Peptides against a protein of PDB entry 2YKT. Designs and how they scored, part 227

Target 1, 231 residues: chain A of PDB entry 2YKT
Amino acid sequence: SRSEEMHRLTENVYKTIMEQFNPSLRNFIAMGKNYEKALAGVTYAAKGYFDALVKMGELASESQGSKELGDVLFQMAEVHRQIQNQLEEMLKSFHNELLTQLEQKVELDSRYLSAALKKYQTEQRSKGDALDKCQAELKKLRKKSQGSKNPQKYSDKELQYIDAISNKQGELENYVSDGYKTALTEERRRFCFLVEKQCAVAKNSAAYHSKGKELLAQKLPLWQQACADPS

## One batch from the design tools (peptide; made by RFdiffusion4, then SolubleMPNN)

Design b2_p29_4_s2 (from b2_p29_4, 17 letters changed)
Fold by OpenDDE base, seed 4:
Structure b2_p29_4_s2 (fold): chain B 231 residues (1-231), chain A 29 residues (1-29)
Amino acid sequence: as target 1 above (231 residues)
Amino acid sequence: SKEEEEKIKKTLKELEEVLEKQKKKEAEL
Protein backbone atom coordinates (compact mmCIF):
# COMPACT_ATOMS: atom_id res chain seq x y z
CA SER B 1 0.00 0.00 0.00
CA ARG B 2 0.98 3.67 -0.24
CA SER B 3 1.27 3.81 3.53
CA GLU B 4 3.51 0.77 3.62
CA GLU B 5 5.75 2.18 0.93
CA MET B 6 6.03 5.50 2.72
CA HIS B 7 6.80 3.64 5.93
CA ARG B 8 9.65 1.77 4.26
CA LEU B 9 11.01 5.01 2.85
CA THR B 10 10.93 6.60 6.29
CA GLU B 11 12.81 3.73 7.87
CA ASN B 12 15.35 3.82 5.05
CA VAL B 13 16.09 7.50 5.70
CA TYR B 14 16.85 6.79 9.36
CA LYS B 15 18.95 3.78 8.40
CA THR B 16 20.88 5.82 5.84
CA ILE B 17 21.73 8.44 8.45
CA MET B 18 22.73 5.86 11.02
CA GLU B 19 24.59 3.46 8.76
CA GLN B 20 26.03 5.74 6.07
CA PHE B 21 26.06 9.40 7.11
CA ASN B 22 27.21 9.06 10.71
CA PRO B 23 30.06 6.63 9.98
CA SER B 24 31.19 8.85 7.11
CA LEU B 25 31.03 11.88 9.38
CA ARG B 26 33.14 10.09 11.97
CA ASN B 27 35.69 9.37 9.29
CA PHE B 28 35.56 13.01 8.19
CA ILE B 29 36.28 14.12 11.76
CA ALA B 30 39.16 11.67 12.01
CA MET B 31 40.65 12.95 8.76
CA GLY B 32 40.20 16.49 10.04
CA LYS B 33 42.09 15.68 13.22
CA ASN B 34 44.86 14.15 11.17
CA TYR B 35 45.02 17.26 9.01
CA GLU B 36 45.10 19.49 12.10
CA LYS B 37 47.96 17.48 13.54
CA ALA B 38 49.93 17.75 10.33
CA LEU B 39 49.45 21.53 10.21
CA ALA B 40 50.52 21.82 13.82
CA GLY B 41 53.60 19.83 12.91
CA VAL B 42 54.34 22.20 10.04
CA THR B 43 53.98 25.17 12.37
CA TYR B 44 56.42 23.67 14.83
CA ALA B 45 58.98 22.82 12.17
CA ALA B 46 58.64 26.28 10.64
CA LYS B 47 59.31 27.90 14.01
CA GLY B 48 62.66 26.17 14.20
CA TYR B 49 63.57 27.33 10.72
CA PHE B 50 62.65 30.96 11.31
CA ASP B 51 64.26 31.01 14.74
CA ALA B 52 67.43 30.05 12.93
CA LEU B 53 66.77 32.88 10.48
CA VAL B 54 66.54 35.30 13.41
CA LYS B 55 69.94 34.09 14.53
CA MET B 56 71.33 34.94 11.11
CA GLY B 57 69.75 38.38 11.44
CA GLU B 58 71.46 38.88 14.79
CA LEU B 59 74.81 38.07 13.24
CA ALA B 60 74.17 40.53 10.42
CA SER B 61 73.22 43.23 12.91
CA GLU B 62 76.52 42.70 14.72
CA SER B 63 78.55 42.99 11.52
CA GLN B 64 80.18 46.18 10.29
CA GLY B 65 79.21 45.84 6.65
CA SER B 66 75.83 44.05 6.74
CA LYS B 67 73.94 45.72 9.58
CA GLU B 68 70.99 46.80 7.43
CA LEU B 69 70.52 43.23 6.21
CA GLY B 70 69.95 42.25 9.82
CA ASP B 71 66.76 44.31 9.83
CA VAL B 72 65.64 42.64 6.61
CA LEU B 73 66.15 39.18 8.07
CA PHE B 74 64.26 40.20 11.20
CA GLN B 75 61.39 41.48 9.07
CA MET B 76 61.29 38.20 7.18
CA ALA B 77 61.03 36.30 10.43
CA GLU B 78 58.43 38.70 11.80
CA VAL B 79 56.23 38.38 8.73
CA HIS B 80 56.44 34.63 9.12
CA ARG B 81 55.44 34.96 12.76
CA GLN B 82 52.39 36.98 11.78
CA ILE B 83 51.42 34.44 9.13
CA GLN B 84 51.83 31.61 11.63
CA ASN B 85 49.74 33.45 14.19
CA GLN B 86 46.99 33.71 11.61
CA LEU B 87 47.34 30.01 10.87
CA GLU B 88 47.06 29.22 14.56
CA GLU B 89 43.87 31.23 14.78
CA MET B 90 42.50 29.35 11.81
CA LEU B 91 43.45 26.04 13.42
CA LYS B 92 41.75 27.02 16.67
CA SER B 93 38.60 27.78 14.75
CA PHE B 94 38.96 24.57 12.79
CA HIS B 95 39.22 22.60 16.01
CA ASN B 96 36.62 24.41 18.11
CA GLU B 97 34.04 25.38 15.53
CA LEU B 98 34.15 22.35 13.25
CA LEU B 99 35.77 19.25 14.73
CA THR B 100 34.63 19.56 18.34
CA GLN B 101 31.08 20.47 17.44
CA LEU B 102 30.76 17.70 14.88
CA GLU B 103 32.26 15.20 17.28
CA GLN B 104 29.83 16.17 20.03
CA LYS B 105 26.87 15.86 17.70
CA VAL B 106 27.82 12.57 16.10
CA GLU B 107 28.49 11.00 19.48
CA LEU B 108 24.96 11.69 20.68
CA ASP B 109 23.26 11.20 17.35
CA SER B 110 23.27 7.40 17.25
CA ARG B 111 21.24 7.20 20.44
CA TYR B 112 18.97 10.00 19.39
CA LEU B 113 18.21 8.51 15.99
CA SER B 114 17.70 5.04 17.41
CA ALA B 115 15.17 6.42 19.86
CA ALA B 116 13.47 8.51 17.19
CA LEU B 117 13.19 5.55 14.84
CA LYS B 118 11.90 3.31 17.62
CA LYS B 119 9.30 5.88 18.61
CA TYR B 120 8.15 6.20 15.03
CA GLN B 121 8.00 2.43 14.54
CA THR B 122 6.07 1.92 17.76
CA GLU B 123 3.48 4.53 16.95
CA GLN B 124 3.19 3.42 13.33
CA ARG B 125 2.61 -0.16 14.45
CA SER B 126 0.11 0.95 17.08
CA LYS B 127 -1.92 2.84 14.50
CA GLY B 128 -1.69 -0.05 12.07
CA ASP B 129 -2.82 -2.55 14.68
CA ALA B 130 -5.75 -0.36 15.65
CA LEU B 131 -6.79 -0.15 12.02
CA ASP B 132 -6.49 -3.91 11.59
CA LYS B 133 -8.58 -4.46 14.69
CA CYS B 134 -11.37 -2.25 13.41
CA GLN B 135 -11.30 -4.02 10.07
CA ALA B 136 -11.51 -7.39 11.79
CA GLU B 137 -14.41 -6.23 13.96
CA LEU B 138 -16.29 -4.98 10.92
CA LYS B 139 -15.78 -8.34 9.24
CA LYS B 140 -17.14 -10.13 12.31
CA LEU B 141 -20.10 -7.79 12.47
CA ARG B 142 -20.94 -8.41 8.82
CA LYS B 143 -20.84 -12.17 9.37
CA LYS B 144 -23.15 -11.80 12.33
CA SER B 145 -25.53 -9.62 10.34
CA GLN B 146 -25.73 -12.15 7.52
CA GLY B 147 -26.81 -14.83 9.97
CA SER B 148 -29.34 -12.61 11.73
CA LYS B 149 -33.10 -12.48 11.25
CA ASN B 150 -32.87 -8.70 11.67
CA PRO B 151 -29.86 -7.38 9.71
CA GLN B 152 -31.07 -3.80 10.11
CA LYS B 153 -30.16 -4.00 13.79
CA TYR B 154 -26.47 -3.92 12.87
CA SER B 155 -26.59 -1.22 10.19
CA ASP B 156 -25.71 1.65 12.52
CA LYS B 157 -22.77 -0.23 14.00
CA GLU B 158 -21.55 -1.14 10.54
CA LEU B 159 -21.55 2.51 9.53
CA GLN B 160 -19.66 3.41 12.70
CA TYR B 161 -16.95 0.87 11.94
CA ILE B 162 -16.68 2.03 8.34
CA ASP B 163 -16.22 5.59 9.53
CA ALA B 164 -13.71 4.51 12.15
CA ILE B 165 -11.71 2.57 9.55
CA SER B 166 -11.69 5.53 7.21
CA ASN B 167 -10.54 7.86 9.98
CA LYS B 168 -7.85 5.48 11.20
CA GLN B 169 -6.61 4.92 7.66
CA GLY B 170 -6.33 8.66 7.17
CA GLU B 171 -4.55 9.10 10.49
CA LEU B 172 -2.08 6.37 9.63
CA GLU B 173 -1.36 7.87 6.23
CA ASN B 174 -0.87 11.32 7.72
CA TYR B 175 1.35 9.98 10.47
CA VAL B 176 3.56 8.09 8.04
CA SER B 177 3.72 11.07 5.71
CA ASP B 178 4.70 13.37 8.55
CA GLY B 179 7.20 10.80 9.70
CA TYR B 180 8.83 10.78 6.28
CA LYS B 181 9.03 14.58 6.21
CA THR B 182 10.53 14.56 9.68
CA ALA B 183 13.13 11.99 8.68
CA LEU B 184 14.10 13.98 5.59
CA THR B 185 14.34 17.12 7.70
CA GLU B 186 16.64 15.32 10.13
CA GLU B 187 18.89 14.27 7.27
CA ARG B 188 18.93 17.72 5.70
CA ARG B 189 19.65 19.40 9.03
CA ARG B 190 22.79 17.32 9.41
CA PHE B 191 24.08 18.20 5.96
CA CYS B 192 23.23 21.86 6.50
CA PHE B 193 25.11 21.87 9.77
CA LEU B 194 28.16 20.39 8.07
CA VAL B 195 27.97 22.96 5.28
CA GLU B 196 27.62 25.83 7.74
CA LYS B 197 30.58 24.71 9.79
CA GLN B 198 32.68 24.17 6.70
CA CYS B 199 31.78 27.68 5.54
CA ALA B 200 33.10 29.07 8.82
CA VAL B 201 36.34 27.19 8.25
CA ALA B 202 36.50 28.51 4.70
CA LYS B 203 36.13 32.10 5.94
CA ASN B 204 38.96 31.66 8.40
CA SER B 205 41.10 29.94 5.78
CA ALA B 206 40.49 32.80 3.39
CA ALA B 207 41.58 35.27 6.05
CA TYR B 208 44.77 33.31 6.62
CA HIS B 209 45.65 33.18 2.94
CA SER B 210 44.75 36.82 2.39
CA LYS B 211 46.85 38.03 5.30
CA GLY B 212 49.83 35.99 4.20
CA LYS B 213 49.62 37.23 0.64
CA GLU B 214 49.18 40.82 1.76
CA LEU B 215 52.15 40.79 4.12
CA LEU B 216 54.48 39.13 1.64
CA ALA B 217 53.37 41.34 -1.24
CA GLN B 218 54.09 44.45 0.81
CA LYS B 219 57.50 43.42 2.06
CA LEU B 220 58.99 41.33 -0.73
CA PRO B 221 59.96 44.29 -2.96
CA LEU B 222 61.78 45.88 -0.04
CA TRP B 223 63.65 42.69 0.74
CA GLN B 224 64.60 42.18 -2.90
CA GLN B 225 66.14 45.66 -3.03
CA ALA B 226 68.12 45.29 0.21
CA CYS B 227 71.26 43.83 -1.39
CA ALA B 228 71.35 46.49 -4.09
CA ASP B 229 71.42 49.36 -1.60
CA PRO B 230 74.82 50.55 -0.37
CA SER B 231 75.73 50.06 3.26
CA SER A 1 44.91 43.24 -2.13
CA LYS A 2 41.64 45.14 -2.43
CA GLU A 3 40.82 43.23 -5.57
CA GLU A 4 41.39 39.90 -3.90
CA GLU A 5 39.33 40.97 -0.92
CA GLU A 6 36.46 41.83 -3.20
CA LYS A 7 36.71 38.45 -4.89
CA ILE A 8 36.61 36.75 -1.52
CA LYS A 9 33.61 38.83 -0.45
CA LYS A 10 31.81 37.93 -3.63
CA THR A 11 32.48 34.24 -3.13
CA LEU A 12 31.31 34.44 0.47
CA LYS A 13 28.10 36.13 -0.59
CA GLU A 14 27.48 33.41 -3.11
CA LEU A 15 28.01 30.77 -0.44
CA GLU A 16 25.68 32.59 1.93
CA GLU A 17 23.02 32.65 -0.73
CA VAL A 18 23.38 28.91 -1.22
CA LEU A 19 23.10 28.36 2.51
CA GLU A 20 20.03 30.56 2.72
CA LYS A 21 18.36 28.60 -0.06
CA GLN A 22 19.11 25.38 1.77
CA LYS A 23 17.64 26.75 5.00
CA LYS A 24 14.48 27.76 3.18
CA LYS A 25 14.12 24.31 1.69
CA GLU A 26 14.65 22.76 5.08
CA ALA A 27 12.00 24.98 6.63
CA GLU A 28 9.52 24.01 3.93
CA LEU A 29 10.15 20.31 4.33
Scores: peptide ipSAE 0.006, ipTM 0.307, DockQ to the pose 0.049
Fold by OpenDDE base, seed 1:
Structure b2_p29_4_s2 (fold): chain B 231 residues (1-231), chain A 29 residues (1-29)
Amino acid sequence: as target 1 above (231 residues)
Amino acid sequence: SKEEEEKIKKTLKELEEVLEKQKKKEAEL
């Protein structure tokens, strides 16, 4: 029946969220943590590199013929520090505003979805059972009427059951239809949430890249001229 | 059931709080 098909579709949406979306989201979070760790590793390695660059700058500053290049090397290291600070802020947001929140949400969501599905199933079954009962009673009544010497005695009751069946059928169909819409909305909400959170990541990444580009664009011409124009 | 409904409501509230907190943080960025 239409209601049975819609019911199956509804259950399948919930199952898809619980069995496919949520596990995939957990994996996404795990991969995000790995990515964060790798970026932190890059940060650490970069620090070592630019600390060594500072040492070269110190040596230049102590030289007789390359003193001004010491300042250039220090500026290069400082720009790196500023870029790195921006990266750290991005990573902090990535961790605290995306990964942690997704992790909390997915954990809570498992309980929510289980309860929501169970509630839907219970109510759907209740309505279905009530409908089936009325249909069964009507069938019994009709059978009794056919065997009776006074079939007219049961006419009013037959009409009552017919009306009840019609109403219960309509209620069941509406409930299942609404259930399906609700389930689809729940699914969409989860994807939208992911998109929105990823937009925040993109925004932070854009800020990082913009700052880096700005700083390097500002300083690079100066650094390039340093060897050509000794002080 | 009423119990299931209460569980749902509780979980929804918790999720909404997480979402709202996240939105606030995103707005501050």
Scores: peptide ipSAE 0.006, ipTM 0.296, DockQ to the pose 0.127; fails the geometry check
Fold by OpenDDE base, seed 2:
Structure b2_p29_4_s2 (fold): chain B 231 residues (1-231), chain A 29 residues (1-29)
Amino acid sequence: as target 1 above (231 residues)
Amino acid sequence: SKEEEEKIKKTLKELEEVLEKQKKKEAEL
């Protein structure tokens, strides 16, 4: 029946969230933590590299013929430090605004979805059983009427059961239809939350890239001319 | 919906084309 098909679709949406979406989201969070760790490793390695660059700048500053190149090397290291500070801020946002919030939600969601599905199944079964009972009673009444010397005696009761079946069928169909819409809305809400949190990370990442581009665009022409401009 | 899925697939293809063009520019430098 239409109601049975829609019921199966509703259960499949909840199962897809619980068995596919939530495990995949946990994996996404784990991969995000690995990515964060790798980027933290980059920041540490970069510090060592640019500290060594500062040392080269110190040597240039002590030289007779390359003194001005010391300032250039110091500026290169300082610009990198500023870019790296922006990266660290982006990483903090990535951790706090995406990973932590997704982790908190996915851990709570399993219990919520199990309860929601159980509630839906219980009420759907209750309405289905009530409908089946009315249909069974109508069938019994019709059998009694066919064996009776006065079938007209049962006509009013037959009409009452027909009306009750029609009403219960309508209630079941509406309940299952609303259940399906609710399940789809729950699924969409979870994807929307992921998209919104990823958008927040993207904005912070854009700020990092913008600051880096600005600083490098400002200084790079000066650095490129440093060797061509004898002091 | 199928229409939404097709829009997403189209957007992903466009993004791949942009990334491929960027790689070609970087290779020419």
Scores: peptide ipSAE 0.000, ipTM 0.266, DockQ to the pose 0.024
Fold by OpenDDE base, seed 5:
Structure b2_p29_4_s2 (fold): chain B 231 residues (1-231), chain A 29 residues (1-29)
Amino acid sequence: as target 1 above (231 residues)
Amino acid sequence: SKEEEEKIKKTLKELEEVLEKQKKKEAEL
């Protein structure tokens, strides 16, 4: 029936969220943590490299003819430090505003969705059983009427059951339809939340890249000229 | 967020209460 089909669709939406979306989201979080760890590793390795660059700057500053190049090397290291600070802020936001929040939500969501699905199933079954009961009673009444010498005696009751069946059928269809809309809304809400959180990450990433580009664009011409200028 | 967590917890509690009410109703019928 139409109601049965819609019921199956509704259940499938909840099942898809619980069995496909949520596990995939957990994997997404895990991959995000791995990505964060790798970027932190890059940060650490970069620090070692630019600390070594500072040492080269110190040596230049101690030289007789390359003192000004020491300042250039120090500036290069400082710009890197500033860029790295922006990356660390981005990573902090990535961790706190995306990964942690998604992790908290996905863990709570399993119980929520299970309860929501169970509620829907219970009420759907209750309405279905009530409908089936009325249909069964009508069938019994009709059998009794066919065996009676006075079928007209049961006509009013038959009409009452027909009306009750019609009403209960409509109620069931409406309930299942609303249930399906609710389930789709729940699914969409989860995808929207992911998109919104990823937009925040994108903004933070853009800020990091913009700051790095700006700092380098300002200083690079000066650094390039340093070897051409007399000491 | 803490607010979202509390909303989820509240909603979960409400759902559980409704489920329990329905089970009782079904048992009485």
Scores: peptide ipSAE 0.000, ipTM 0.315, DockQ to the pose 0.034

Design b2_p29_4_s3 (from b2_p29_4, 15 letters changed)
Fold by OpenDDE base, seed 3:
Structure b2_p29_4_s3 (fold): chain B 231 residues (1-231), chain A 29 residues (1-29)
Amino acid sequence: as target 1 above (231 residues)
Amino acid sequence: MEEEEEKIKKTLEELEEVLKKQEELEKLK
């Protein structure tokens, strides 16, 4: 029946969230943590590299013919420091605004979805059973009427059961339909939350890249000219 | 988080009511 099909669809939405979406989201969070760790590792490794560059700048500053190149090397290291600071800020936001919040949501969601599905299933079954009971009573009444010398005695009661069946069937159909809409809304809400959090990451990432581009674009012409200038 | 916890609580309360109704229906069979 249409109601049975809609019921199956509703259950499948909840099952898809619990068995496909949430596990995939947990994996996404894990991959995000790995990415964060790798970027933190880059920051640490870069510090060592640019500290060594500063040492080269010190040597240039102590030289007789390359003093001005010392300042250039120091500027390169300083620009790097500013870029790395921006990266660290982005990583903090990535951790706090995406990973932590997604982890909290996915942890609570298992209990919520299980309860929501169980509620839906129990109420759907209750309405279905009530309908079945009413149909069974009508069948019993009809059998009794067929065996009676006065079938007209049961006519009004038969009409009452027919009306009750029609009403209960309509209620079941509406409940299942609303259940399906609710399930789809729950699914959409989860995807929407992910999109919103990823937008925040994108904004922070854009700020990092913009700052780096700005600083390097400002200084690079100066650095490129340094070797052509007399000491 | 708090909003989700409240949703869970509400859902559980409603479930208990539905379960009670189902039990009564089963007694009539």
Scores: peptide ipSAE 0.023, ipTM 0.512, DockQ to the pose 0.028
Fold by OpenDDE base, seed 1:
Structure b2_p29_4_s3 (fold): chain B 231 residues (1-231), chain A 29 residues (1-29)
Amino acid sequence: as target 1 above (231 residues)
Amino acid sequence: MEEEEEKIKKTLEELEEVLKKQEELEKLK
């Protein structure tokens, strides 16, 4: 029946979230943590490199003919520090606004979805059982009426069962239909949440890249001319 | 997170009501 098909579809949505989406999201979070760790490692390694560059700048400042190049090297290190600060800000957001929140949400979601599915199944079954019972009782009543010398005695009761069956059928169909819409909404909500969190990360990443580009575009011409124009 | 926790609580409460209704129906069989 249409209601049975819709019921199967509804259950499949919940199963897809629980068995495919949530495990995949957990994996996504794990991969995100790995990526974060790698970026933190890059930041740390870069610090060592540019600290060593500062040391070279100090030596240049102590030289007789390369003093101005010391300042250039210091500026290079400073720009790098500023870029790294932007990266660290992005990473902080990546951790706190994406990874942590997703991790908390996916953990809670397992319990929620299990309860929601069970609720739906129980109520669907209850409505189905009530319908089946009324149908069975009507069938029994009709058999009794056919064997009776006074069939009119059962006419009012027959009408009551017919009305009850019609109402219960409608209620079941509506419930299952609404259940399917609810399940699809739950699925969409989860994807939307992921998209929104990724948008936040993308904005922070854009800010990082923009700042880096700006700083380097400003300073690079000055650094490039430094050797050609000694002071 | 707090909103999701509240949804869980609400869902569990509603589930309990549905279960009670089902038990009542089964007693009539």
Scores: peptide ipSAE 0.017, ipTM 0.415, DockQ to the pose 0.048
Fold by OpenDDE base, seed 2:
Structure b2_p29_4_s3 (fold): chain B 231 residues (1-231), chain A 29 residues (1-29)
Amino acid sequence: as target 1 above (231 residues)
Amino acid sequence: MEEEEEKIKKTLEELEEVLKKQEELEKLK
C-alpha cells in the first residue's frame, strides 16, 4: 500500500542517518583531528627552522660586512611568525567551530534518532492496528448480516465502520507522510549544519592563505634587492 | 533558518507531489 511504502521510506531515512551518516561523520571528525595534529606538527617544526634562521640573522648582524642582511633575515623570520599566527587562528577555528561542534552533535544524535524513530514506529503501528481492527470488525459484521434474517439491522453499523475505516486510513496516510517529511528535514538539517561549519572553516583558511600571500608579496622584493645593495 | 526551513518545506511538498503522481501512474499500469 501507499502508506506502507511511505513508511518504509521514512524508516530508511532514519536508518541512513543512524547507520551511514553518523558513522561517516564520526570518521570525518577523526580525520579532522588527525589533520589538525599534523598541522600542529608542521607548525612546531617550522618554528624550529625559523628560530635557526634568526640565529643566522644574529650572526649577520655581528659581522662587519653583512649587518644589513641580518635585518633581512630577521624580517623573514618575523613574516613567518605572522603567517604562523594566522595558521593558529585557522586551527582554532577548525577545532572549535567545526570539530568540537560536530562531535557534540553526533554523540547526542544517536539517542535522539533512536527515540524519534521508535516514537514514529509506535504511533504508526498504533494507527495501523486501529485500522486493521476496524476492517476486521466490518468483515465480521458483514458475515453476521449475511446470515441474519434482518440484514437491515446491521446497515447503520456497517456504514459507521466504513466511515471509520476511511478516516483511519486517511489519518494513517497523513501521519506517515508527515513522518517522511520530518525525517527528510532531519537529514537535511544535518547536512546543512556540516556545510555551514565547513564554510566557516573555509573562510578562515582563505584568510590564512591571503595573509600569507600579502605579507610575502610585500617583503619579497625588498629581500631580493638586499644582496644587490652592499653597504 | 526560517528561510531554509521554508525552502525545505517547499522542496518536500514538491517531492510529495512527484511521488503522488508516480504512484498514480503505477496504479494505471
Scores: peptide ipSAE 0.009, ipTM 0.361, DockQ to the pose 0.034
Fold by OpenDDE base, seed 4:
Structure b2_p29_4_s3 (fold): chain B 231 residues (1-231), chain A 29 residues (1-29)
Amino acid sequence: as target 1 above (231 residues)
Amino acid sequence: MEEEEEKIKKTLEELEEVLKKQEELEKLK
């Protein structure tokens, strides 16, 4: 029946969220943590490299003929420090505004979805059972009427059961239809939340890249000419 | 987080009501 098909579709939406979306989201969070760790590793390695560059700048500053190149090397290291600070801010946002929030959501969602599905199933079954009961009673009444010497005695009750069946069938169909719409809305809400959080990450990432580009574009021409003229 | 907790709470309360009605219906069978 239409109601049975729509019921199956509704249950499948909830199952898809619980068995496909949420596990995939947990994996996404795990991969995000791995990515964060790798970026932290890059940060650490970069610090060592540019600290060594500063040391080379110190040596240049102590030289008789290369003092101005010491300043250039220090500027290179300083620009890196500023870019690194921007990266750290991006990573902080990535952790606190994406990963942590998604982790909290996915943890709470298991309980919520289980309860929501159970509620839907219980109410759907209740309405279905009530319909089946009315249908069964009508069938019993008709059998009793066929065996009776006075069938007209049961005519009013038969009409009442027919009306009840019609009403309960309509109610069941509407309930299942609304349930399906609700389930689809729940699914969409979860994808929207992911998109919104990823947009925040993208914004912060753009700020990091913009700052790096700006600083390097400003200084690189100066550094490229540093060896052209003697001190 | 608070919003999700409230949704869970509300859903659980509604579930309890539905379960109560179902139990009452089963007693009539």
Scores: peptide ipSAE 0.020, ipTM 0.431, DockQ to the pose 0.048

Design b2_p29_4_s4 (from b2_p29_4, 16 letters changed)
Fold by OpenDDE base, seed 1:
Structure b2_p29_4_s4 (fold): chain B 231 residues (1-231), chain A 29 residues (1-29)
Amino acid sequence: as target 1 above (231 residues)
Amino acid sequence: SSSEEEKIKETLKELEEVLKKEEEREKLE
């Protein structure tokens, strides 16, 4: 029946979220944490590199013929520091606004979806059973009517059961239909949440890249000329 | 957002209450 098919579709949506989406999301979070860790590692390694660059700048500043190059090297290190600060802000956002929030939601979602599915199944079954009962009673009544000397005695009751069956069938169909829409909405909401959080990360990443590009574009010409202009 | 999380928690609580009531009803039958 149409209702049975729609019921199966509804259950499949919930199953897809629980068995495919949520595990994939957990993996996504795990991969995100790995990525964060790697970027933190890059940050740490970069600090060591540019600290060493500062040391070279100090040596240049102490030299008789390369003092101005000391300032250049210091500027290079400072620009790196600014870029790094922007990266740290991005990583903080990545952690707090994406990973943490997704992790919290996915944990709650397992219980939520289980309860939601169970509620739907219970109510669907209840409505189905009520319909089946009415159909069974109508069948019994018809059998009694066929064996009776006065079949007209049961006509009113037969009509009542027919009406009840029609109403219960309609209610079941509507309930299952609404259930399917609800399930699809739940699925969409989860994807939308992921997209929205990823958009926030993208904005922060764009800011990081923009700032880096701006700073380097501003300073690089100056640094390139530093060796051409002997003080 | 924190507000969305709260909504999820509230909904979860409501669902759990409904399920509990249903389980109690099924035991009494």
Scores: peptide ipSAE 0.022, ipTM 0.421, DockQ to the pose 0.031
Fold by OpenDDE base, seed 4:
Structure b2_p29_4_s4 (fold): chain B 231 residues (1-231), chain A 29 residues (1-29)
Amino acid sequence: as target 1 above (231 residues)
Amino acid sequence: SSSEEEKIKETLKELEEVLKKEEEREKLE
């Protein structure tokens, strides 16, 4: 029946969230933590590299013929410092705005969804059983009427059961329909949340890239000319 | 049947509206 099919679809939505989405989200969070760690590692490694570059700048500044190149090397290191600061801000956002929030939600979601599904199943079954009972009673009544010398005696009761069945069928269909809408809304909300949090990360990432591009674009022509200019 | 198809179409439309409302809600949060 239509109601049975919709019921199956509803249950499948909840199962998909619990068995596919949530485990995948946990994996996504884990991969995100690994990515965060790697980026933090990049920041640390970069510090060592540019500290060494500063040392080269110091040596240039101490030379008689390359003093101005010392300033260039210092500027290169400083620009990198500013870029790395922006990266750290991006990482902070990545951690706080995406990973932490996703982790908090996914931890509670299994219990919530299980309870929601159970509630739906219980009520759906209750309504289904009530409908089945009315249908069974109508069938019994019709059998009794067919065996009677006065079938008209049962006509009013038959109409009452038909009406009751119609009403209960409608109630069941509406409940299952609403249940399906609710389940789909639950699923969509989770995806929307993920998308929104990822958008926030993307914005912060864009800011990091933009800042880096701006700083380098400003200074690079100066640095490129430094070796061509006589001291 | 054509009647069943229409009912399905109506149900789908209702579902789409619910999903749209949820999307709008999430955008405001």
Scores: peptide ipSAE 0.008, ipTM 0.329, DockQ to the pose 0.055
Fold by OpenDDE base, seed 5:
Structure b2_p29_4_s4 (fold): chain B 231 residues (1-231), chain A 29 residues (1-29)
Amino acid sequence: as target 1 above (231 residues)
Amino acid sequence: SSSEEEKIKETLKELEEVLKKEEEREKLE
């Protein structure tokens, strides 16, 4: 029946969220943590490299003929420090605003969806059973009427059961239809949340890249000219 | 995020209460 098909579709939406979306989201979070760790590793390695560059700048500053190049090397290291600070801020946001929040939600969601699905199934079954009962009673009444010498005696009751069946059928169909809409809304909400959080990450990443580009674009021409200028 | 989490928790509590009542009804019938 239409209601049975809609019921199956509704259950499948909940099952898809619980069995496919949520596990995939957990994996996404895990991959995000790995990515964060790798970027933190890059940050640490970069610090060592540019600290060594500062040391080269110190040596230049102590030299007789390369003192001005010391300042250039210090500026290079400082620009790197500023870029790295932006990366650290981005990573902090990535951790606190995306990974942590997604992790908290996905853990709560398993219980929520299980309860929501169970509630829907229980109520759907209750309405279905009530409908089946009325249909069974009508069938019994019709059998009794066919065996009776006075079928007219049961006509009013038959009409009452027909009306009750019609009403209960409509109620069941409406309930299942609403259930399906609700399930689809729940699914969409989860995808939208992911998209919104990823947009925030993208915005922070753009800020990091923009700041780096601006700083380097400002200083690079000066650094390139430094060796051409007399000491 | 915190407000959404609270809403989820509240909804979960409500659902659990409804389920509990239904289970109790089914046991009595």
Scores: peptide ipSAE 0.017, ipTM 0.429, DockQ to the pose 0.031
Fold by OpenDDE base, seed 3:
Structure b2_p29_4_s4 (fold): chain B 231 residues (1-231), chain A 29 residues (1-29)
Amino acid sequence: as target 1 above (231 residues)
Amino acid sequence: SSSEEEKIKETLKELEEVLKKEEEREKLE
């Protein structure tokens, strides 16, 4: 029946969230943590490299013929420091605004969805059983009426069961339909949340890249001409 | 995020209570 098909669809949505979406989201979080760790490692390694560059700048500053190149090397290291500060801010956002929030949600969601599905199933079954009972009683009544010498005695009761069946059928269909809409909304909400959080991270990442581009574009021409300038 | 978490927890609690009541009814029938 239409109701049975819609019921199966509803259950499948909940099952898809619990068995596919949530496990995949947990994996996504894990991969995100790995990515964060790798970026932190890059930041640390970069610090060592540019600290060594500063040391080269110090040596240039102490020389008789390359003093001005010391300033250039210091500027290069400083620009890197500023870029790294932006990266650290991005990483902080990535951790706090994406990973932590997703982790908190996914931990709670399994129990929530299980309870929601069970509630839906219980109510759906209850309505279905009530409908089946009324249908069975009507069938019994009709059999009794056919064997009776006075079938009109049962006419009012037959009408009552017919009305009850019609009402219960409508209620069941509406309940299952609403259940399906609710389930789809739950699924969509989860995807939307992921998209929104990822957008926030993307904005912060864009800021990092923009700052780096700006700083390097400003300074690079000066650095490139430094060796051509007379001491 | 915190408000949404609290909402989820509250909803979960409500659902669990409903399920518990239903189980109790089924035992009495």
Scores: peptide ipSAE 0.017, ipTM 0.445, DockQ to the pose 0.030

